# Peptides against a protein of PDB entry 6J07, part 67

Target 1, 107 residues: chain A of PDB entry 6J07
Amino acid sequence: GQRGWFCGSVSQDLRQFWVAEGGTISDPRAADFLFSCDASHPDTLRIYQSLDYIEDNATVFHAYYLSAVANAKIKNSVALGHFILPPACLQKEIRRKIGSFIWEQDQ

## One batch from the design tools (peptide; made by RFdiffusion4, then SolubleMPNN)

Design b2_p20_8_s2 (from b2_p20_8, 6 letters changed)
Fold by OpenDDE base, seed 5:
Structure b2_p20_8_s2 (fold): chain B 107 residues (1-107), chain A 20 residues (1-20)
Amino acid sequence: as target 1 above (107 residues)
Amino acid sequence: SPLEERNRKLAERIVEEALK
């Protein structure tokens, strides 16, 4: 399926791109993909505290993935796995190993 | 805790994907 949930931190443009590509927007429980631009946003924090997340049935992705897909020259060249958005409490230790997240490199 | 275990697994997954 192509059902997505969006945190309030995600721009309308990225939401519109999702729909234009054939996606639908749903609540977190029904969604196949969860998108956010802020791990500290209240909407996203509620996901990290949910049973679906704890039981590994939910993963949050940074919405910058959609921007990367929109601008990619080669279809399927953007890996969703590079855009997993972890809770804020994990980000520092992850950066020590990978350097910077992809969504931080254009800043 | 279950949440701590989930977070640790997630961190490992992210690192593995980035270093492929």
Scores: peptide ipSAE 0.760, ipTM 0.961, DockQ to the pose 0.642
Fold by OpenDDE base, seed 4:
Parts: C-alpha cells; structure tokens; sequence
Structure b2_p20_8_s2 (fold): chain B 107 residues (1-107), chain A 20 residues (1-20)
C-alpha cells in the first residue's frame, strides 16, 4: 500500500495531491511514508524520538518531494532519496558536505 | 546511544544519496 503520515507543517495542497495520486493518510505507526516540512515541528520531533525511528524502521521525508513529483515533466524522475529530512541537529553538518538540501534551493 | 547511532547512520545515508 501507499500510506502516508503528514506533519502539521505540510500544506493541505500537498496532502490532497498525495490522495489524488492514490495514497491514503494514516497515523505515523501505520504509515509507509512520513512527510514533513519542518524538522523542528512538534509532530516531526515526536517521530525522531520514537522507537521506530531509532530502530531504523521510520524515515522522515521532506514533503517538497510531492511538489517536485507534481511538477515533474518526466514521470518517476524525482528521487525520494534526495528528500530525506534529518533532525535539525544534523543539518549543518550535512550541508557542509552536500551544499544545500534540494528543498532549500528555490526558497 | 541508540539515537546518536541512528542519527549518524542517517547523515551518512543522506550524504551518500546526494553525492552518488
């Protein structure tokens, strides 16, 4: 299945796109994909503190992935792996190596 | 700690995906 959880930081438009593409919305425990636009949002912080996250059974993705998919000219051209959203405490370190996150490039 | 280990692995994964 394609079950997604959404942080409160994610716009309704992106949630609607997910559903329009055949996805369903569920709680984090049942979700296959976790989407957020803010690593510091309380909803997302709860994920990073969960056993599922600690045990590598949960990964948070930036919801901008859905926007990229929606706007992509070529189907399946957007790589989900480029949209992994890490905790805020890791972001500076990661940026030193990759420059900037893909969701920050057009902001 | 388990959380620190998870975070380190995540950082490595992100960097790997971005640079490959």
Amino acid sequence: as target 1 above (107 residues)
Amino acid sequence: SPLEERNRKLAERIVEEALK
Scores: peptide ipSAE 0.761, ipTM 0.961, DockQ to the pose 0.644
Fold by OpenDDE base, seed 3:
Structure b2_p20_8_s2 (fold): chain B 107 residues (1-107), chain A 20 residues (1-20)
Amino acid sequence: as target 1 above (107 residues)
Amino acid sequence: SPLEERNRKLAERIVEEALK
């Protein structure tokens, strides 16, 4: 099974979807996937400050990925790599290159 | 610093995934 951690910024609906799809919810250190909707949330900030993150053993993904999966017309058409959530300090420079993050395009 | 290096690599990865 897939183990996921969820920042407090993630809605209960998305958490429920994760579980409904066969995932389990765990603490960050045990999780295979870390989901957040807010890079500035204290929960997420703790991840970015962790040794696991610094040593490239942890990556945070925007939870909108789950919404995209839920609404996808084609199975396996949603790329997780498009939903990597970087620290707030990196977001402006990244946007200069890619335009906007996928989770911002429908806002 | 290690964190700065990690962040730089992450930014590059994100850009590569978005533009490839």
Scores: peptide ipSAE 0.761, ipTM 0.961, DockQ to the pose 0.645
Fold by OpenDDE base, seed 2:
Structure b2_p20_8_s2 (fold): chain B 107 residues (1-107), chain A 20 residues (1-20)
Amino acid sequence: as target 1 above (107 residues)
Amino acid sequence: SPLEERNRKLAERIVEEALK
């Protein structure tokens, strides 16, 4: 399916794009995709503290993925794996290895 | 802890996807 949950940090425009592309919006437990723009937002923090996350049944993606999809010349050219949003405590370590996250490069 | 282990695995996945 294409059910998505959105942190309060995600703009209404990106939510509308999701729906326009055939997605539906649901609570985190029912969602296939979890989107956020802020790892420190209370909504996102609750995900990172959940059993679903700990048991690898939940992964948070940066909502900029949707913007990248919207702007892509080829619809399937954007890799979701490049938009995994880790907890804030991991971001510095990850940046040392990969450089800036993709959502930080265009903003 | 389970959370720390989850976070470590997540970091590894992110690095792997970015550098592959």
Scores: peptide ipSAE 0.760, ipTM 0.961, DockQ to the pose 0.646

Design b2_p20_8_s3 (from b2_p20_8, 10 letters changed)
Fold by OpenDDE base, seed 5:
Structure b2_p20_8_s3 (fold): chain B 107 residues (1-107), chain A 20 residues (1-20)
Amino acid sequence: as target 1 above (107 residues)
Amino acid sequence: SALEKRNQKLADRIVAEKLQ
């Protein structure tokens, strides 16, 4: 099964979608996927400060990925790699190279 | 530092994923 952790910044609707698709919810250490909607949320900051993150055993994804999957017409057409959520201190540098993040385009 | 190295690696990954 797919185990996911959710920051408090993620809506209940997206959490429910995860479960409806067969996922389970766990603590960060047990999770296969970490979801957040806010790199500055205390829950997410704790991930970025963790040993698992520093040792490249943890990556945070923006939960908007789940919304994109829910609305996709073709299965596997949504690339998870486009939804990696970096710490706030990296975002300006990244935007200079790729433009706005996908989750920012409709704002 | 270890954190700085991890962050740079993550940035590079994000850029690479977008450009492919």
Scores: peptide ipSAE 0.744, ipTM 0.955, DockQ to the pose 0.636
Fold by OpenDDE base, seed 2:
Structure b2_p20_8_s3 (fold): chain B 107 residues (1-107), chain A 20 residues (1-20)
Amino acid sequence: as target 1 above (107 residues)
Amino acid sequence: SALEKRNQKLADRIVAEKLQ
């Protein structure tokens, strides 16, 4: 099983989906995957300020990834790399290069 | 700073994932 941490900004539905798919929920230090829906949420900000993040041992993903997986018709068609959630201070710069993030496009 | 370096690395990774 895979261990995931969830920011308070993530809905219970997405958390339940994670567990239903065989995942477990853990603290950020033990988690293999960190999920958030808000880069400005205090929970997520604490991740971006952590040594694990600074040392490139932690990456936050937008929880919409789970929704995309749940709705995917083709197995393994959803790329986790497209759901990396950067700090708010980077988002404008990144959008200038790639356009809107996937979670924004589907809103 | 270390944080700035990490942030830039992350930005580059995101761009690479999208454009590759």
Scores: peptide ipSAE 0.746, ipTM 0.955, DockQ to the pose 0.641
Fold by OpenDDE base, seed 4:
Structure b2_p20_8_s3 (fold): chain B 107 residues (1-107), chain A 20 residues (1-20)
Amino acid sequence: as target 1 above (107 residues)
Amino acid sequence: SALEKRNQKLADRIVAEKLQ
C-alpha cells in the first residue's frame, strides 16, 4: 500500500477514494504522498515550512489528481507531475509560464 | 535562503513537467 497525508482542505470523498484504491492515511512525516487543495491552508503551510520540504524530501500535490485518476479512461494517463501544488507565492510566476494549473481549468 | 532555493527548484520542476 501507499501512505498519504491529506490537508484539511481535501474532501472526504477524495480521501475515501484513496483508501478504496488501497492507500492508507498517515501523518505527513510518514506519508509518501501529500495532498492538498489549498496552498494557503494552515495544514499545507506547515508542510512548506518543514525541513522535509526545504530539503526536497517532501512535495505537495493537488488532490484534484485523485479525481482525475478516478475519471481517467486510460490507466496511467494522468501525470502526477502536472499536479504539483506550489506555495502561493510561486503560483503567479508559474502561471506566467505554463498558464493556469490543471485544477483551475475545470473550475 | 534555503527555502527560497527550494521554492525556485520547485517552480522549475513544475514548468519542466508541463512542457514535457
Scores: peptide ipSAE 0.747, ipTM 0.955, DockQ to the pose 0.641
Fold by OpenDDE base, seed 1:
Structure b2_p20_8_s3 (fold): chain B 107 residues (1-107), chain A 20 residues (1-20)
Amino acid sequence: as target 1 above (107 residues)
Amino acid sequence: SALEKRNQKLADRIVAEKLQ
């Protein structure tokens, strides 16, 4: 099974979807996927400050990915790579290159 | 710093994923 960690910023509905799809919920260190909806949330900030993150063993994804998957008609049509959630300090720079993040387009 | 290096790497990855 796939293990996921969820920031407090993630809705219960998305968490439930994860479980319904066969996922389990774990602590950040045990999780295969880290989901957040807010790079500035204390939970997420702790991830960005962790050794796992610094050593490139952890990546945070925006939980909107799960919503996109839920709404997708075609399996595997949603690219996880488009949902990497960077620290707030990087977002302006990244937006200058790619435009708005995918999760911002539906906000 | 190590964090800054990690962040830059992440930024590059994000850009690459979107634009390629």
Scores: peptide ipSAE 0.747, ipTM 0.955, DockQ to the pose 0.643

Design b2_p20_8_s4 (from b2_p20_8, 8 letters changed)
Fold by OpenDDE base, seed 1:
Structure b2_p20_8_s4 (fold): chain B 107 residues (1-107), chain A 20 residues (1-20)
Amino acid sequence: as target 1 above (107 residues)
Amino acid sequence: SALEERNRALAERIVAEALA
């Protein structure tokens, strides 16, 4: 199964999509996937400070990934790796190299 | 620190994925 944790910044629609696709919702420690729409949200900040994150056992993804999957015309065409959500302190540096994040392009 | 090292590694991963 697919266990996911959702930051409070994630809409109910995206949560419902996750469940509709067979996913379950769990706490961060039990989750296989962590989703957020705001790196500065208190829920997400706690993840970035956790031992699991520090030890490279946890990665936060932008929940817009789910929207992209829902709207994809080709099955399995959306790469999860393009939706890694970094802490706010890294975003400016990363944007200088990649231009903008995918979730920002479609907004 | 461990956190700083993790963040640096993450940044590199994100850039690598985006530019692949």
Scores: peptide ipSAE 0.763, ipTM 0.962, DockQ to the pose 0.647
Fold by OpenDDE base, seed 5:
Structure b2_p20_8_s4 (fold): chain B 107 residues (1-107), chain A 20 residues (1-20)
Amino acid sequence: as target 1 above (107 residues)
Amino acid sequence: SALEERNRALAERIVAEALA
């Protein structure tokens, strides 16, 4: 099964979608996927400070990925790699190269 | 530091995915 962890910044609707698609919710150490909507949220900051993150065993994804999957017309057309959520300290320099993050374009 | 190295690697990964 797919185990996911959710930051408190993620809506209940997106959590429910995850479960409806067969996923389960777990603590971050047991999770296969980590979802957040706010790199500055205390829950997410704890991930960025963890050994798992530092050792490249954990990556945080923006939960908007789940919304994109829910609304996709073609199965597997949404690339998870486009939804990697970096720490706040990296976001400006990344935007200079890619323009804007996908989750910012629909605001 | 280890964290700085991880962050730099992550930034490069994000850019590579977006521009692929």
Scores: peptide ipSAE 0.763, ipTM 0.962, DockQ to the pose 0.644
Fold by OpenDDE base, seed 3:
Structure b2_p20_8_s4 (fold): chain B 107 residues (1-107), chain A 20 residues (1-20)
Amino acid sequence: as target 1 above (107 residues)
Amino acid sequence: SALEERNRALAERIVAEALA
């Protein structure tokens, strides 16, 4: 089993998919995976300010990862590392080096 | 600060993952 936390910005469909795939939903401190669709959402901002994040014990991923996994369930594997969601203050800098984020390319 | 250092490290990780 795998424990996940979801920002309020994540749709119910994606949360349901997580559970359907055997995942459970927990608070951010107990979660193995943190999902969000908005780095500026209050829920996500609290993560970026948390001790767990500062001490490199927490990383936020864009929930679009779950959509990609759902669509590629029988296709090629999806790399979680491509869906790391950074704080808003870092996004411009990162885009200058890698271009648009994956979750921005399909929408 | 610790937060700034974490952010720097995160940015580097993201870039590394994307370009791998």
Scores: peptide ipSAE 0.763, ipTM 0.962, DockQ to the pose 0.607
Fold by OpenDDE base, seed 2:
Structure b2_p20_8_s4 (fold): chain B 107 residues (1-107), chain A 20 residues (1-20)
Amino acid sequence: as target 1 above (107 residues)
Amino acid sequence: SALEERNRALAERIVAEALA
């Protein structure tokens, strides 16, 4: 499916792109994809505290993925796995190993 | 805790994906 949930931190443009590409917007429990631009946003924090997340039934992705897809020259060249957004408490540790997140490299 | 375990697993996944 292509049901998505969006944190309040995600721009309306990215939400519109999702819908334009055939996606629908739903609540977190019904969504197949969870998008956020801020791990510390209250909306996203609620996801990280949910049973779905704890039980590995929910993963949050950075919405920059959608921007990357929109601007990709080659279809299917953007890997969703590179856009997993971890809780804030993990980000420093992860950056020490990978350098920077993709959504931070163009900033 | 379950949350800590989930977070650790997630961190490992992210690192693995990035360095693959």
Scores: peptide ipSAE 0.763, ipTM 0.962, DockQ to the pose 0.644

## One batch from the design tools (peptide; made by RFdiffusion4, then SolubleMPNN)

Design b2_p21_1_s1 (from b2_p21_1, 9 letters changed)
Fold by OpenDDE base, seed 2:
Structure b2_p21_1_s1 (fold): chain B 107 residues (1-107), chain A 21 residues (1-21)
Amino acid sequence: as target 1 above (107 residues)
Amino acid sequence: SARRRAVRRAAEQGLSLADLP
């Protein structure tokens, strides 16, 4: 099974979707997929400050990915890489280079 | 972990979570 962790910023609906699709919810140390809707949330900040993240052994994805999958006609048509959620301190620089993040665009 | 690194690489290559083992 796929183990996911969810920041407190993620809605219960998205958590339920994850479980409905066969995922399990775990602590961030055990989880393979880390989801957040807010890079500045204390839960997410703890991830960014963790040794795993510092050593590039963790990736946080924006939970809007799950919403996009839920609404897609084909489940594998949504690229996970488009939903990497970097620390807030890096987001401004990234926006200058690639534009607004998908979760910030008009939906 | 090796699994997390693999997930990251797959994500960077444009794959969906559904494509991952």
Scores: peptide ipSAE 0.545, ipTM 0.919, DockQ to the pose 0.646
Fold by OpenDDE base, seed 4:
Parts: structure tokens; C-alpha cells; sequence
Structure b2_p21_1_s1 (fold): chain B 107 residues (1-107), chain A 21 residues (1-21)
């Protein structure tokens, strides 16, 4: 099964969708997928400060990905890589290089 | 984690979560 962790910033609806699609909810150390809607939320900040993340063994994805999948006719048409959520301190520089994030465009 | 590394590489290659085992 797919194990996911959710920041407190993620709505209950998106969590329920994850479970309905066969996912389970776990702590961030055990989870394979880390979801957040706020890079500045304390829960997400703890991820960015963790040794796993610093050593590039963790990736945080914006939970809007799940909403996009829920609304898509073809589930594999939504690219997960477009929803990588970097730390707030890097977001401005990334926007200058590749443009605004998808979740900022659609929200 | 080998799983997390695989997820990251898949994401970088433009795959969806549904494409992952």
C-alpha cells in the first residue's frame, strides 16, 4: 500500500480521498508520500528541518495534487513532479526561473 | 529510503502517483 503523511494544513476532504483511493495515513518517518498545503506550516517546517530531507531522502508534495487527480478523467495524466513543494526560502527564486506553481494558478 | 528515491525520480520524469507500484 501507499503510505502518506499529511500536514495539518491539508483538508480532511483530501485526506479522505487518499484513503478512499487505497492509501493509508502514517507518521512522516514511515510515509513514502508527504503532503502539505503550506510550506510555512510548523508541521511542514519540521520536515524541511529533518535529516531525511536535508540528505535528500524526503520530498514534500503540495496536496493540491490529490485534488487535481480527483478531478481528472485519467488519473495518470497529472504529473506528480509539478507539485513538489519546496521550502518558502527557495520559492521566489524558483518562480523566477520556471514561473508560478500550479497550485497558485488554479487556486 | 529506496522507495522515496524511486518516488522522487518518477516525479522528476513526469510520472503520476498512479504510475508507481
Amino acid sequence: as target 1 above (107 residues)
Amino acid sequence: SARRRAVRRAAEQGLSLADLP
Scores: peptide ipSAE 0.544, ipTM 0.919, DockQ to the pose 0.656
Fold by OpenDDE base, seed 3:
Structure b2_p21_1_s1 (fold): chain B 107 residues (1-107), chain A 21 residues (1-21)
Amino acid sequence: as target 1 above (107 residues)
Amino acid sequence: SARRRAVRRAAEQGLSLADLP
């Protein structure tokens, strides 16, 4: 099963979509997928500060991915990797290399 | 975890969540 954690910044609609698609909601330590809509939200910051994340054993994805999937004609047409949500301190450098994030383009 | 690392690798390879087990 797909276990996900959601930052408080994520809407209930997206959480419900996750569950409707067969996912379950868990605490961040147990979850395989960590979703957030705000890298600066306290919940997400706690993830970035965690030992798991520091040791590269955790990845945060922008929850807009779920919205993109919900709106896509084909579910597997949306690449999850495009929705990796790095800490705010790294985002400027990433934008310099690959441009604006997808969630910024469509928000 | 190993699972999280696998998820990241899959994501970086362009896969969607639907492609993952």
Scores: peptide ipSAE 0.547, ipTM 0.919, DockQ to the pose 0.659
Fold by OpenDDE base, seed 5:
Structure b2_p21_1_s1 (fold): chain B 107 residues (1-107), chain A 21 residues (1-21)
Amino acid sequence: as target 1 above (107 residues)
Amino acid sequence: SARRRAVRRAAEQGLSLADLP
């Protein structure tokens, strides 16, 4: 099974979708997938401050990915890499290079 | 972890969670 951790910023609906699709919910140390909707949320900040993240052994994904999958006709048509959620201090520079994040777009 | 590194590689290759074990 796929083990996920969820920031408090993630809705219960998205958590339920994860479980309905066969995922389990665990603490951030055990989880393989870390989901958040807010890079500035205290839960997410603790991830960014962790040794695992500093040593590049953790990646935070925006939970909007799960919503995109739920709405897609084909589940594997949504690229997970488009939903990497970097720390707030890096977002401006990233936007300058690749444009606005997918979760910030109207369409 | 090895799992997290594999997830990151898959994400960078444009894969979905559905493509992962």
Scores: peptide ipSAE 0.545, ipTM 0.919, DockQ to the pose 0.659

Design b2_p21_1_s2 (from b2_p21_1, 7 letters changed)
Fold by OpenDDE base, seed 2:
Structure b2_p21_1_s2 (fold): chain B 107 residues (1-107), chain A 21 residues (1-21)
Amino acid sequence: as target 1 above (107 residues)
Amino acid sequence: SERRRRVREAALAGKSIADLP
């Protein structure tokens, strides 16, 4: 099964989509996928401060990935790696070198 | 976990969740 955790910053619609697609919702310790819409949200900050994350055993993804999947003509055409959500302290440098994040782009 | 490692590697390889192992 696909177990996901959701930051409080993620809308109920995206959570419902996750469940509709066969996912389940769990606590962050058990979840395989950690979703957030705000790297500065207290829920997400707790993830970044956790031992799992510090030891590189956790990845936070921007929940906009689920929206992109929902809108895609082909379900597997959206690359999950484009939605890795780094801590806020790293985002400025990443934008400088790679460009704006996909969830920040005007579609 | 090993599963999370595989998820990250697959993600960086351009995979969608639907294609993850």
Scores: peptide ipSAE 0.693, ipTM 0.947, DockQ to the pose 0.608
Fold by OpenDDE base, seed 5:
Structure b2_p21_1_s2 (fold): chain B 107 residues (1-107), chain A 21 residues (1-21)
Amino acid sequence: as target 1 above (107 residues)
Amino acid sequence: SERRRRVREAALAGKSIADLP
């Protein structure tokens, strides 16, 4: 099965969608997918400071990905890579080179 | 982990979670 961890910044609706689609919820060490809506949330900061993340063995994704999938006509039309959520200290440089993040475009 | 490696590779390749086993 697909195991996910959720930051406290993620709504219950998105968590419920994950479970409805066959996912399970686990602690961050066991999870295959790490979801957050806020790079500055204490839960997410703990991930960025973890040994797994420092050693490049973890990736945080913005939970808006799940909303995009829920609203898509075809589920596999939404690219997961567009929703990688980097630490806040890197975001300005990324925006300069690539542009605004997809979760910011509708705001 | 091996699973996380596959997830990252799929993400960088533009795939969706639906494309993963």
Scores: peptide ipSAE 0.694, ipTM 0.948, DockQ to the pose 0.655
Fold by OpenDDE base, seed 1:
Structure b2_p21_1_s2 (fold): chain B 107 residues (1-107), chain A 21 residues (1-21)
Amino acid sequence: as target 1 above (107 residues)
Amino acid sequence: SERRRRVREAALAGKSIADLP
């Protein structure tokens, strides 16, 4: 099964969608997928500070991915890589090189 | 984690979670 962790910044609707699609919710150490809507939220900051993340054994994804999947005609048409959520301190430089994040474009 | 490595590789390859085993 697919195990996910959710930052407190993620709405209950998106969590419910994850479960409805067959996912389970677990603690961040056990989860395969880490979802957040705010890189500056204390929950997410703890992930970025963790040894797993520092050693590149963890990736945080913006939970807007789930919204995009929910609204897509085909579930596998949404690229997960577009929703990697880096620490806030890196986002300005990333926007300069690649452009605004997809979750910002739809706001 | 081998599972998390696969997740990252799939993400960078443009895949969706639905495409993962």
Scores: peptide ipSAE 0.694, ipTM 0.948, DockQ to the pose 0.653
Fold by OpenDDE base, seed 4:
Formats: structure tokens, sequence, C-alpha cells
Structure b2_p21_1_s2 (fold): chain B 107 residues (1-107), chain A 21 residues (1-21)
């Protein structure tokens, strides 16, 4: 199964979609996927400060990925890599190099 | 973990979660 962890910044609707699609919700240590909507949320900050993340054994994804999948005609048409959520301190530099994040483009 | 590594590799390859084994 697919185990996911959710930051408090993620809506209940997206969590429910994850479960409806067959996923389970677990603590961040056990989760395969870490979802957040806010790199500055305390829950997400704890991930970035964790040993797993520091050692490149964890990746945080923006939960908007789930919304994109929910609205897609074909589930595998949404590229997961476009939804990697880096720490806030790195986002400005990343935007300069590759442009605005996908979750910001509809704003 | 091995699973975390595969997730990252899939993401970098442009895959979706639905594409994961």
Amino acid sequence: as target 1 above (107 residues)
Amino acid sequence: SERRRRVREAALAGKSIADLP
C-alpha cells in the first residue's frame, strides 16, 4: 500500500481523496509520501529538520499534486516531480532558475 | 529507505504515483 503523511496545512478533502484512492495515513517516519501545502508550517519544518531529510532520505511534495490528479482524466498524466516542495529558504533561487512552482501558477 | 529512494527516482523521472509498482 501507499502510506502518506500530511502536514496540518493540508485540507481534509485532499486527505480523504488519498484514502479513497487506496492510500493510508501514517506518521512521517513510516510514510512513503510526505504532503504539505506550506513549507513554513511547523509540521513541515520538523520534516526539514529531521535526520531523514538532512540525509536526503525524505522528500516533501506539495499536496496540490493530489488535487491535480483528482481533476485529471488520466492519473499518470501528472508529473510528481513538479510538486517537490523545498524549504522556503531555497524557493527564491529555484524560481529564478526554473520558474514559478506549479501550485503558484493559478494564483 | 529503499521505498523513499524509489519515490524520489520516480519523481525525478517525471512519473506519477500511479506509475509506481
Scores: peptide ipSAE 0.694, ipTM 0.947, DockQ to the pose 0.625

Design b2_p21_1_s3 (from b2_p21_1, 9 letters changed)
Fold by OpenDDE base, seed 3:
Structure b2_p21_1_s3 (fold): chain B 107 residues (1-107), chain A 21 residues (1-21)
Amino acid sequence: as target 1 above (107 residues)
Amino acid sequence: SARRRAVREAAAAGKGIHDLP
């Protein structure tokens, strides 16, 4: 089973989808997946400031990944790596090199 | 953790969550 943590910025619908697909919801220290819809949300900022994240032992994903999976014909056709949510201070440089994030394109 | 590392590696390899154990 997959354990996920959700920032307060994530809708209840996406949380419910996670659980419906067999996931469980846990605290950020125990979670395998950390989901957020806002890199500037206080909950997400606490993750970025945590020792686990600073030591490169944590990754935050944009929760829009779950929406993309829900709407895909083939569930495993959605690449998880496209939904890595970096701190806001790094996003500008990433956009310059890779382009706009998927969750920004679909909004 | 080992799980966190596996998630990151899968993400880097272009895989989805359904490809993870």
Scores: peptide ipSAE 0.568, ipTM 0.923, DockQ to the pose 0.659
Fold by OpenDDE base, seed 2:
Structure b2_p21_1_s3 (fold): chain B 107 residues (1-107), chain A 21 residues (1-21)
Amino acid sequence: as target 1 above (107 residues)
Amino acid sequence: SARRRAVREAAAAGKGIHDLP
């Protein structure tokens, strides 16, 4: 099964969708997927400060990915790579090179 | 872990969670 961790910034609806799709919720160390809606949230900051993340053994994804999947006609048509959530200090540089993040475009 | 690596590789390849083995 797919194991996910959720930052406190993620709504209960998205968590429930994850479970409804067969996922389980775990602590950050055990989780295969790390979801957040806010790179500045204390929970997410702790991930960025963790040894796993520093050693490039962890990736944080924006939880809006789950919303996109929920609304897609074909669930596997949503590219997970477009939802990587980097630390705030890197976001401006990324936007300059590749444009606004997907989770910002619908706002 | 192997799972974390697979997730990263899938993301890089433009896949979604449902495409993972």
Scores: peptide ipSAE 0.567, ipTM 0.923, DockQ to the pose 0.628
Fold by OpenDDE base, seed 5:
Structure b2_p21_1_s3 (fold): chain B 107 residues (1-107), chain A 21 residues (1-21)
Amino acid sequence: as target 1 above (107 residues)
Amino acid sequence: SARRRAVREAAAAGKGIHDLP
């Protein structure tokens, strides 16, 4: 099965949706997916500082992806790559080149 | 890991979690 880790910034509703869809919740070292709603949250910062992340063996996704999947007619129509959550220090430059993130457009 | 690599490849290909094996 798919193992997910959740930052404290992620709502219980999204965690429950993950479990309802067959996912399990694990620690970040064992998790296949890392979800966060805040790149500046201490939990997420610890991920960015980990060896797995520094060595490009981990990716943090914005948990809004799960909300988008939950509301989509077709669950696999939501592109996971659009929800990569980079460190805050990189977001300004990314917005300059690509534009605002999807999770920022609906708020 | 193989799982982390699959996630990265799926994201790059514009796929979602449900497209993963």
Scores: peptide ipSAE 0.564, ipTM 0.923, DockQ to the pose 0.606
Fold by OpenDDE base, seed 1:
Structure b2_p21_1_s3 (fold): chain B 107 residues (1-107), chain A 21 residues (1-21)
Amino acid sequence: as target 1 above (107 residues)
Amino acid sequence: SARRRAVREAAAAGKGIHDLP
């Protein structure tokens, strides 16, 4: 099964959806997936500052991915890569090049 | 981590979480 960590910025509903779909919740070191709704939240900032992240062995995804999956007709049709949540310092440049993030468009 | 690398590669390939073991 998939192990997930959740930033405090993620709603309980999305956490419950993760568990309902067969996921488990773990600490960030053990988690396969790291979910957040706020790159500036202290929990997420600690991830960005961690050795795993610095060494490119961790990826943070916006938890809106789970909402998109929940609302999709075909669950595996939602591209996970579109929901990578980069540090705030990179987001402005990314928006300039590729446009607004999906979670900003739908929320 | 092999799992973390697989997740990142799947994401880069446009896949979803259901495509992972």
Scores: peptide ipSAE 0.568, ipTM 0.923, DockQ to the pose 0.681

